# Designs tried in a protein design run: peptides against a protein of PDB entry 1IK9. Part 48

Target 1, 211 residues: chain A of PDB entry 1IK9
Amino acid sequence: MERKISRIHLVSEPSITHFLQVSWEKTLESGFVITLTDGHSAWTGTVSESEISQEADDMAMEKGKYVGELRKALLSGAGPADVYTFNFSKESCYFFFEKNLKDVSFRLGSFNLEKVENPAEVIRELICYCLDTIAENQAKNEHLQKENERLLRDWNDVQGRFEKCVSAKEALETDLYKRFILVLNEKKTKIRSLHNKLLNAAQEREKDIKQ
Target 2, 207 residues: chain A of PDB entry 1IK9 as posed
Amino acid sequence: MERKISRIHLVSEPSITHFLQVSWEKTLESGFVITLTDGHSAWTGTVSESEISQEADDMAMEKGKYVGELRKALLSADVYTFNFSKESAYFFFEKNLKDVSFRLGSFNLEKVENPAEVIRELIAYALDTIAENQAKNEHLQKENERLLRDWNDVQGRFEKAVSAKEALETDLYKRFILVLNEKKTKIRSLHNKLLNAAQEREKDIKQ
Target 3, 195 residues: chain B of PDB entry 1IK9 as posed
Amino acid sequence: MERKISRIHLVSEPSITHFLQVSWEKTLESGFVITLTDGHSAWTGTVSESEISQEADDMAMEKGKYVGELRKALLSVYTFNFSKESAYFFFEKNLKDVSFRLGSFNLEKVENPAEVIRELIAYALDTIAENQAKNEHLQKENERLLRDWNDVQGRFEKAVSAKEALETDLYKRFILVLNEKKTKIRSLHNKLLNA

## One batch from the design tools (peptide; made by RFdiffusion4, then SolubleMPNN)

Design b1_p11_7_s2 (from b1_p11_7, 6 letters changed)
Fold by OpenDDE base, seed 3:
Structure b1_p11_7_s2 (fold): chain B 211 residues (1-211), chain C 211 residues (1-211), chain A 11 residues (1-11)
Amino acid sequence: as target 1 above (211 residues)
Amino acid sequence: as target 1 above (211 residues)
Amino acid sequence: KLEEFLKELKD
């Protein structure tokens, strides 16, 4: 079961933050339970998949697009742009919400809620869910932080090995060339020496022919 | 101002989860505000630095050690080991908590609380704080996740460069040796050829002397 | 290898 709690402001009580809880199994499209609370009273309603489909059809909106608007309205809270307006009558237990665009305001949906007999239990469970979510998120944060520290160490280690490999490659190339030049120069010197001995032998033979 | 909310169980109401909020400026040692709620009623008390110091002295406990026990009792909730027992009388508004060890149970502290006139406001503010904390922790989690993904990419990139550098070093060494062997063999062949020419010249001179 | 190669080169 998935759950999202959002803070909303009711048009009837703009000075009092209300909390809108939405609970669903796998997808909001398959229906959901909506709970409204002011921290003293609570109201709950169940919305079926058939009701969502009927509201989409009545609006002449494609179901996936309509569910996308429900998700934005009911799960994001009133984002900083007052695109969604929430209304609730405590007398009728009628909850409705509107989408406000520049040139068009229209009712997006409406639900009949029932007053909860024991609102304290709903409020306690809501606070428990918030505290559990905080604890889970803290554990995830600590895990991610430790993993970041590990990845940074591993990166520094491989970077240091890479820099040493680059330097060792350049040093190897330089050392090999120096050693090879030395050996080649020895062979060049031996070739020059042998060539000079051949020239001297030829000059001596020319002298011996001239007696 | 720092704040921690914990779930606790009261000895008087073990079936009803209560919430213990502790709020302080910089350190719990300098005093704190304690708020207890059952999701319907709320009770608040202020504990001064002087009261904390007096309780530490009355217990013959060093202040830092005592504050460390307060922090474990009041900020961790009842951890899975029932080391801390919480008691509250709604009639007297007297809150006290005990530390239970194997062989020793003792009162750790006690506070007189006052019933809040508007508990709904305290409960709404508590839920708002939980929702804000969830949002902040989610933003931190998303940031840490993106940083982990960056660090992993950067690690893979440098690891791939390192492996290429190792392979390139081995290839360079092998290629340089092959090229040098070829050049040296050419020089060896030239030395052998010049030596043979010198031997032939010496043999011809020996023939000319016998003639 | 380098030392063996250097030995074969002195020769």
Scores: peptide ipSAE 0.033, ipTM 0.853, DockQ to the pose 0.027
Fold by OpenDDE base, seed 4:
Formats: C-alpha cells, sequence, structure tokens
Structure b1_p11_7_s2 (fold): chain B 211 residues (1-211), chain C 211 residues (1-211), chain A 11 residues (1-11)
C-alpha cells in the first residue's frame, strides 16, 4: 500500500491546517482511502474504482487524465499556486475539491466521509508514518552521502592516475627525443668524419697522380 | 531552534504510542521544551539549564555526561533495546524516565508538564514539522541522487580519458621507435657505404703503388 | 624495449 499525507486549507477553516491522507494499492485509479484530520477530529472515506470511473464519466474526462488530476489535487497538497480548493462540511461529512484556472473553476470531485470514532488512533498512526518516513529518508540520505563520498574518492584517484599518465607520456616523449638526438648526432659525426677521410684520400690520390 | 520527535511507550499506557517532542536552542544543555502527546491530548514543559544542572548534581553525574544520557533518552526514543522507560501521570502531569541496565535501573530525570489547552494546535504543528522534514529530506535525497549520477558520469569520463592516455602513451612509444629505427638504419647504411668507399679507395691506392 | 633498442643503436 502506498500513501501520501498533504497539508491542505479548507475554505471553511482557512486558519486551521488540515491534513489529507490518501492511501491506495499500486495505482490511485484502483480506488483509495481518504482521511482528513484537523489534529483533533478525523474523517475517513473509501473511494472505489467505480466511483472514480463515474466521476470521470460525469466530467466527460478520460479516466487516466482524471486520475492525473486527482493525483495532483490529493497527493501534492495545495501546491504553491492554490490551483485546488478544498471544501469540507463537518455536518454532512461532504468533501469536495475544485480546480481553479485563470478563467474557469470547476468541481474536480467529491467524496462522502465518515467521522472516525477514535481520531487519536488515526492521528497517532499518521504521526508514526511520518516518523517512519523520516527515518527511512534519513537512512537513504546517509547511504547516498556515503556513496557520494566513495565516488568522489574514486574520481580523485582516477584523476590523479590520469594526471600521472599525462606527465609520464610527456616525460617519455622528451626522454626518447633526447636519447635519439644523441644517437643521431653520433651517427652524423661519424658520417662527417668518414666523408672527410674520403675527401682527404681523394686529395692524396690527386697529389700522387700529379710527379 | 532544533527539535526531535520520538515515539515512546509509557509504562502507564503500553498499548498507546505517545510522541515526545523535544525542542532546544543550539545545545540540549541550555534547556529544552518537552511536549508529550497521545494524538488527542498534549502536555508541555520547559526544562531550564538550571534544572538540568540540578538533576546532574543530584545524580552526582558530570553535566556533559548527563546531557549525553538525556540526548539518548529523549531524542532517540526507546531504541530497540528498551534501555529507557518512560512514565507519565496525567493527573499530576509528572513525567519521569529511567535508564534500565542489566543489573541496575535508575531514574534519569523527571519533569513537570502542563496540559495544553489546545492540543490540536500542537498536534497540527507537529504533523506540519514532520511533513516539512519529509519534504526537506526528499529534496536532499533528490539532490544527492543527482550528484551521485554526476559523479558517476565524471568518473566514467575520466576513466575513459585515462584509458585513452595509456593507449596513446603505448602508441607514441611504438611510433617513435619505428621512426627512429628507420632514420638510424639510413644513417647506418650511409656509414657502411662510406666505409666501403674508403676501403675501395685504399685498395685502389695499394694497386696503384704495386703497379 | 628502449634499452635493447638503444643497445642496437650503439652497435
Amino acid sequence: as target 1 above (211 residues)
Amino acid sequence: as target 1 above (211 residues)
Amino acid sequence: KLEEFLKELKD
């Protein structure tokens, strides 16, 4: 089971933060349990796949698109754009929500809730879930942090090996050129010496021909 | 201000999870606000630095060590070892906690609480804090995940550059040797040719002298 | 390789 808790503000009680818990199996389309609380009272309703389908049909909206709007409305909370308004009558236990666009406001859906007899249990469970989620997220954060530190070390190690490889390549090139220049210069000197000996021998022969 | 919420079980109500919020400025040693709730009622007390010092003195414990025990008791919740037992009288609003060791149980501290007139506000604020903490931790997780993915890419890029550098070093060495062998062989051939010319010139001169 | 090559270059 998946769940999401959001803070919402009711049109009827704009000064009091309410909490909207939605719980579902695999997909929100298959139905969900909605729980509303003000930290003192709680109200719960079950929304079936059939009800979701009916609301989508009544709106002439494709079911997947409608579920996408439900997901934005019910799981995001009132995002920073107040795109969704939430209404609840404690007397009728009727919960409805509207999507507000620039030139159009329309009812997105409505649900009948029931007042929970033991709201403290629902509130305690909700807090427990929040604390569990915090602990799980902290453990994930610590794991990711340790992995980041590992990857950064591994990166630095490879970077250092790479820099050593670059330097070793440049040093190798320089050393090879120096050694080869020395050997080539020796061979050039020997060629020059042999050429001079040949010139001298030719000059001596020309002198010997000239008695 | 820092705060920590923990789930605890009271000796008086072992079937009902309670929540212990501790709020403090910079260090727990400077005093803290303790809030207890069962999801219906709430109780709050302020513990001063003076009270912490007095409890440490009464226990003949060094203050830093005592604060270390307070931190373990009040901020960790009942860790998996049930090392700390929590007691609360709703009638007297007296909260006390004990440290349980294998052969010794002792009272670690006690605080007078006051029943909160508007527990719903305290509970709503507590839930808001949990939701804010979840959102912050999720944002940190997403950031760390993106950074991990970046570091992994950067590592792969440097590793690939390193492998190319190694291969380029080996290729450079091989190419330089091939080029220098060619040039040196040309010089060796020229030296041999000049030596043969010198030998021939000497042999011709020796023939010319014998003739 | 380099040392062997340098040796062959001296001969």
Scores: peptide ipSAE 0.033, ipTM 0.854, DockQ to the pose 0.025
Fold by OpenDDE base, seed 1:
Structure b1_p11_7_s2 (fold): chain B 211 residues (1-211), chain C 211 residues (1-211), chain A 11 residues (1-11)
Amino acid sequence: as target 1 above (211 residues)
Amino acid sequence: as target 1 above (211 residues)
Amino acid sequence: KLEEFLKELKD
């Protein structure tokens, strides 16, 4: 089961933060449980896949688009600048929400909630879920931090080895060329010496022919 | 201000999860605010640095050790297997907690709490803090995940460049040796040819003298 | 390797 808790402001009680919990299986389209609380009272309703389909049809909205708007409205939380307005009557237990665009406001959905007999249990469970989520996210953060520190060390190690490899390649090339030039110069000197000996022998033979 | 919310079980109400909030500035030693709630009622007390010092003295415990035990008791949460036992009287508003070792249980601290007149406000604020903490930790997780993915890419890039550098070094060495052998063999062939010409010239001169 | 190569080059 997936769950999202968000803060909302009710039009009727704008000074009191309410909490909207939505719980669903896999997709919000399959239905969901909505729970509203003010920290003292709680109200819960179950919305079926059929009701979601009916609300989409009544709005003349494509179901996927409607569910997309439900997801934005019910799961994102709504601050004072939000496009979504929430309304709840404690008397009728009727919850509805609107999307407010520049020139048009329209009701997005409405649900009948039931007052929870023991709101403290619902509130405790909600707080427990928040604390569990904090603990899970902390463990993930600690793991990711350790992995990042590991990867950074590994990156620095490979980078240092790479720089050493580059330097070693340049040094090898330089050393090989220097050594080769030395050997080649020795062979060039031998060739020059042999050529000079051949020239001298030819000059001596030309002198011996001229008696 | 630092804050920690934990779940606790009270000896008097082991079936009902209570929430213990502790708020402090920099160090728990400087004093703290303790808030207890069951999701319906709330109780709050302020513990001063002087009270912490007095409790440490009354326990004949070194203050740093005592504060260390307070930190473990009050901030870690306590499950059913925990070394810490929490007690609260709703009548007296007296909160105390014990450390339970194998052979010895001892009272670690005690505080007088006051019943909060509007527990819903305290509960709403507590839930707000939990939701804020979730949002902050989610943002940190997303950032760390992106950094992790970046570092992994960067590591793979440098590793690939390093492997190419190693291969290029080996290839360079092999190519340089092959080229050097070719040039050297040409020079050796020239030296041999020049020696043969010198030997022939000497043999011809020896024939001309015998003539 | 390089030293062996250099020996063969001197020869």
Scores: peptide ipSAE 0.033, ipTM 0.853, DockQ to the pose 0.025
Fold by OpenDDE base, seed 2:
Structure b1_p11_7_s2 (fold): chain B 211 residues (1-211), chain C 211 residues (1-211), chain A 11 residues (1-11)
Amino acid sequence: as target 1 above (211 residues)
Amino acid sequence: as target 1 above (211 residues)
Amino acid sequence: KLEEFLKELKD
């Protein structure tokens, strides 16, 4: 089961924050349970997949698009733009919500809710879920933070090895050139010496021919 | 202000999860506000720094150690070991908690609470705080996740550069050696050729003298 | 390798 709790404001009670819990299995499209509370009373309703399909058909909306709008309305709460308006009558237990566009407001859905006999239990379970979610998210945060710190160390280690490799490459090139220049100069000196010996021998021969 | 909400079980009502909210400024030692709720009723009390100091003195405990025990009791909830036992009388509004050790249980603290006139408001605010905390923690998690993904990319980039640098170093060394062997072999061949010319010239001179 | 190479060069 998945669950989302959102703060909403009811048009009839704008001064009292309400909490809208939606719970579902796998996908919202398969149906969901909706729970509304004001922190004193609670109301619950179940919406089936067939009801969702019927509402989509009645709206002449593709089911996936309709479910997409339901998700935005029921799981996001009233976003900062008040794009969704929530209405509830405690007397009739009728809950409905509208999407407000620039030029058009339309009812997106409606549910008959039932007043919960033991609202305190529903509220306690809701708070429990919030606390469990906080604990799980904190544990994930601590894990991710430790992993980030590990990755930073690993990055610094590889970076340091890379810089050492670059420096070692440059040093190797410089050292090889220096060593090779020395050896080449020795060979050049030996070639020059041998040429001079050949020249001297030729000059001596030319002197010996001249008696 | 800092705040922590914990689930607790009261000895008098073990079947009903209670929620203990503690709120404080900077440090728990400076005093705190405690709020207890069962999801229907709420009770609140304020504990001053002077009361904390007095309780520490009455217990013959160092204040920092006492505050450390308060923090474990009031902010952690009943840990899995039931090390802390919570008691509350709805009639007297007297809240107390005990630390249970192997051989000794002792009262760690007690508070006179007052029944909140509007528990629904306190419960709504508590749920709001939980939802805000969830949202903040989710945003932190998403940020840390994105940062982790960035660091992984950066690590892979540096690792790939490092591997290329290693390969380039080995290739450079191999290429330099090959080039130098070629040049050195040319110089060795020239030295050998010059030596042979010198030997031939010496042999011709020795023939001319015998002649 | 370099030292061996340098040895072969002296020779």
Scores: peptide ipSAE 0.032, ipTM 0.853, DockQ to the pose 0.026

Design b1_p11_7_s3 (from b1_p11_7, 5 letters changed)
Fold by OpenDDE base, seed 2:
Structure b1_p11_7_s3 (fold): chain B 211 residues (1-211), chain C 211 residues (1-211), chain A 11 residues (1-11)
Amino acid sequence: as target 1 above (211 residues)
Amino acid sequence: as target 1 above (211 residues)
Amino acid sequence: SLEEFQKWLEE
């Protein structure tokens, strides 16, 4: 089961942070459990897939678009833009929320909640979930940190090998050319020496013919 | 200010998860605020540096060692080994904890707590802190994930350059040797041709002298 | 090999 806890402010109690827990299986479209708490009292309601479908139809909204708005409203908390306003009556246990646009506000959804008999248990479970989520996120952070340190070492090792390979390539080219020049110079010297011997032999023959 | 929330079980109420919040400035040694809650009631106490020092002295324990044990007891929660047992009386507001070793148990610390008049505010603040910590840890995880993906790309890019450099080094060596062999073969052929011309000239001279 | 090439150069 997936779960999200968010902070909300109720229009009727704007000075008291409320917590909205939403829990669902796989998709919010399949229905969800909503829990509201003020840290003293808790209220819970179950919203079915059929209720979500009916609200989408009543709004003349495509179901996927409606669920997309529910997700933004109920899982994000009150974003800094107060795009969603939350209302709750402790007397009627009626919870509803509105989407506020520049020129229009409309009710996005409404739920009947039931007051939880043992709010302390719901609050303890909510705190436990928060602590578990913190522990899981910390373990993930430690893992990612260790992987980053490994990848950085591996990068430095390959970079160092690459720089050595570049330098070794340039050194190899330079060394090979030096060795080649030495050997070619020896062969050029031998060719010059043999040409001079041939010229001398021809000059000696021309002298021997001229007696 | 640093803060840690942990789950504990009280010996008197083992079926009810309690939450122990400890808050301190820089070091636990400098004193701390302890808050206990069961999700309905809350109790708070302030422990001074002087009280910590006195308890360390009364235990005949070095202060740093004592603070090290306080940190393990109060910040780790009940670890799976139940090395620390927590006791609280709602009547006396007396909180104490024991360290349990194989052959000895001893009181590690004791605090007088005061019942909070508005426990809902303490609980809301505690939940807010948990949600803030989750958000911070999520942002850190997203950052580390993006860095990890960057480092992996950078590693693959350098690795690919390194492999190309290795292959280019081997290809360079092979190409330079091939080119050099061609030039040397031309020079060797020229040397052989010149030697043969010298041998022929010497043989012609030897014929002309015998003639 | 480099060694074979060196020998071939000396030859």
Scores: peptide ipSAE 0.020, ipTM 0.849, DockQ to the pose 0.025; fails the geometry check
Fold by OpenDDE base, seed 4:
Structure b1_p11_7_s3 (fold): chain B 211 residues (1-211), chain C 211 residues (1-211), chain A 11 residues (1-11)
Amino acid sequence: as target 1 above (211 residues)
Amino acid sequence: as target 1 above (211 residues)
Amino acid sequence: SLEEFQKWLEE
């Protein structure tokens, strides 16, 4: 089961933060359990896949698009844009919500809730879920942090090896050229010496011919 | 202000999860506000630095060690080892907790609480804090995940550059030697040719003398 | 190798 808790404000009680819990299996489209609480009372309703389909049909909206709007309304909470207005009658236990567009507001959905007999149990379970979620997220955070630190060390190690390889390549090239120049200069000197000997021998032969 | 919420079980109500909220400024040693709730009622007490010091003195425990035990008891919740037992009288509003060692249990601390007039407000605020903490931890986790993905890419990029640098170093050495061998072979051939010319010139001179 | 090359240079 998946669960999302969001804070909402009711039009009737804008000064009192309410909490909207939605619980579902795999997809919100298959239906869900909605729970509303003010921290004292709780109200719960089950919404079936058939009710979701009927609401989509009544709106003349494609089911997947409707479920997408439903997800934004019920799982995002009051996003900072106040795009969704929530209404609840404690007397009728009727919950409905509207989508507010720039020039038009329209009812997006409505549900009948039932007042929970033991709201404290629902509230405790909700708090337990929050605490479990915090603990799981902290454990994930600690794991990711350790992995981040590992990856950074591994990056620094490879970077340091790379820099050494670059420097070693440049040093190798420089050293090889220096050695090559030395040997080539020796061979050039030997060639010059042999040419001079050949010139001298030719000059001596020309002297020996001239007696 | 720092805050920690923990689930606890009271000796008097082991079937009902209670929530222990502790709020403090910088250090638990400076005092704290303790709030207990069962999801219906709430009780709050303020514990001063002087009360912490007095409890430490009464226990004949060094204050820092006592605060360390206090932190483990009140901020860790019931760790899976049931090392701490929590007691609360709803009648007297007296809260006390014990440390359970293998052979000995001892009272670690005690506090007078006051029943909160509006427990729903305290519970709503507690749930809000949990939801805020979840949102903050999710944002941190998303950030760390993106950073890990970045570091992994950066590592792969440097690793690939390093491998190319290694291969390029080996290729450079091989290419430089090949080029150098070619030039040296040309110089060796020129030296051999000059030596042969010198030998021929000497042999011709020896023939010219015998002639 | 550099050593083989050095030997080849001496030869």
Scores: peptide ipSAE 0.020, ipTM 0.850, DockQ to the pose 0.025
Fold by OpenDDE base, seed 3:
Structure b1_p11_7_s3 (fold): chain B 211 residues (1-211), chain C 211 residues (1-211), chain A 11 residues (1-11)
Amino acid sequence: as target 1 above (211 residues)
Amino acid sequence: as target 1 above (211 residues)
Amino acid sequence: SLEEFQKWLEE
């Protein structure tokens, strides 16, 4: 079961923050339970998949698009753009919300809610869910922080090994060429010496023939 | 201002989760505001730095150690070990808590609370704080997740460059030795050829002298 | 190896 709590402002009570809880199984499309509270009273209603489908059809909206609008309205609160306006009558227990476009406001949905007999239990459970969510998110943050610190160390270690490997490759190439030049120069000197001995032997033979 | 909300169970109402909010400036030692709620009623009290110092002295406990026990009791709730027991009288508005050791329970502190006239406002503000904390922790989680994904990519890139550098170093060494052996073999062949020419020239001269 | 190469150079 998934749950989202949002703060909303009702047109009838703009000075009082209300809390809208929506709970659902797997997808919001399969139906949901809506709970409204002002921190003193609570109201709950169940919306079925068939009601969601009927509202989408009545609006001539594709079901997936309609559920997408429900998700934005009910799970994000009013949002910073006040695109969604919320209305609730405590007398009729009728909750409805509108989408405000530039030139047109239209009703997006409506729910009949029932007043909860024990609102304190609903409020306590809501606070418990918030505290559990905070604890879970904190544990995830601490885990991600430790993983970031590990990954940063591992990156620095590999970077340092890479830089040493680059420097060692350049040093190896330079050292091998220096050693090769030394050995080749010795062999070139031996070749030059042997050539000079051959030239001298040929000149001596030419002198011995001239007697 | 720092704030912590904890769930507690009162000895007088063990079936009802209560919420203990503590708010303070910089350090718990400087004093704090304590708020207790059951989701219907709320009670608040202020504890001064002088009261904390007096309670530490009366317990013959060093102030920093006493504040450390207050922090464990009031900010972590009962915890999994039920080391701290909470008591509250709604009639007297007297809140006290005990530390349970194996053989001894002792009173750690007590506060006079006042019943809040508008508990719904306190409850709404408490829920708002929880929702804001969830949003902040979620934003931090999303940031840390993106940073982890970046660090993992950067690590894989450097690791791949390092492995290529190691392989390139080994290949370079092998190639340089192969090339050097080829050039040296040519020079050795020239030296051997020149030595044979010198030996032949010496043998021909020895024949010409005997002639 | 470098050692085999050094031996081959002395030879």
Scores: peptide ipSAE 0.020, ipTM 0.849, DockQ to the pose 0.026
Fold by OpenDDE base, seed 5:
Structure b1_p11_7_s3 (fold): chain B 211 residues (1-211), chain C 211 residues (1-211), chain A 11 residues (1-11)
Amino acid sequence: as target 1 above (211 residues)
Amino acid sequence: as target 1 above (211 residues)
Amino acid sequence: SLEEFQKWLEE
């Protein structure tokens, strides 16, 4: 079961924050339970998959599009943009909500709710769910923080090894060239010495021929 | 202002989860406001810094130790170990809590609470605080998740560059040695050729002297 | 090794 609680403002009672809870199994399309509370009274209603399908058909909307709009209205809370207006009559227990677009407002959906006999139990369970969600999110935050610290340490280790590898590559190249130049210079000197010995031997032979 | 909400069980009503809210400025030692609710009624009390000091003195506890015990009792919730027992009389509005140790239970503190006239407002504000805390923790989680993904990408980039640097260092060493061997072999061949020319010139001169 | 290479160069 998935659950979302949001704050809403009712048009009839704009000074009193209400809480809209929606609970569903896997997908909102398969139906949901809606609960409305003002912190004193609670009202609940169940919306079936068939009712959602019928409302989509009555609105001439594709079902997935309609469910997408329901999700935005009921699960996102009243976004700061007042895109959704919520209405509830405590007398009729009729809940309806409208989508406000720039030039057009239209009714998105409506539900008949029933007054809960023991609202305190519903409110306690709602608070329990909030506290459980806080605890779970705190545990996730602590885990992610530790993982961030680990990843940062691992990055710094590899970065330091990389910089050492770059420096070691440049040092290796420089050292090898220096050593090679020394050995090549020795061989060049030996070649020059042998060439001079050949020139001297040729000059001596030319002197011996000239007696 | 800091705030903590916890679930507690009252000895008098063990089947009904109660919520204990504690709010304070900077430190619990400077005083706090306590609110108890069952989701229908609410009770509140203010505990001053002077009252906390007096309770610590009456218990013959060092103030910091006493405040440390208050923090564990009131802010940690009823831990699974039933280390703290909570008692409340709705008639007298007397709230007291005990610390249960293996061989000794003792009263840790007590407060006179007052029944709130409009409990629905207190409950709504409590739910609002829970929802705000959830939203803030979700935003932190999303931020930490994005940071983890960034750090992981950066780690993989540096790791890949490091592996390439290691391979390039080994390849450089191998290439430089191969090139150097080729050049040195050419110089060795030239030295051998010059040495053979010297030996031939010496043999020719020895023939000319014997003639 | 560098030593083997140096020895090979002296040869």
Scores: peptide ipSAE 0.021, ipTM 0.850, DockQ to the pose 0.027

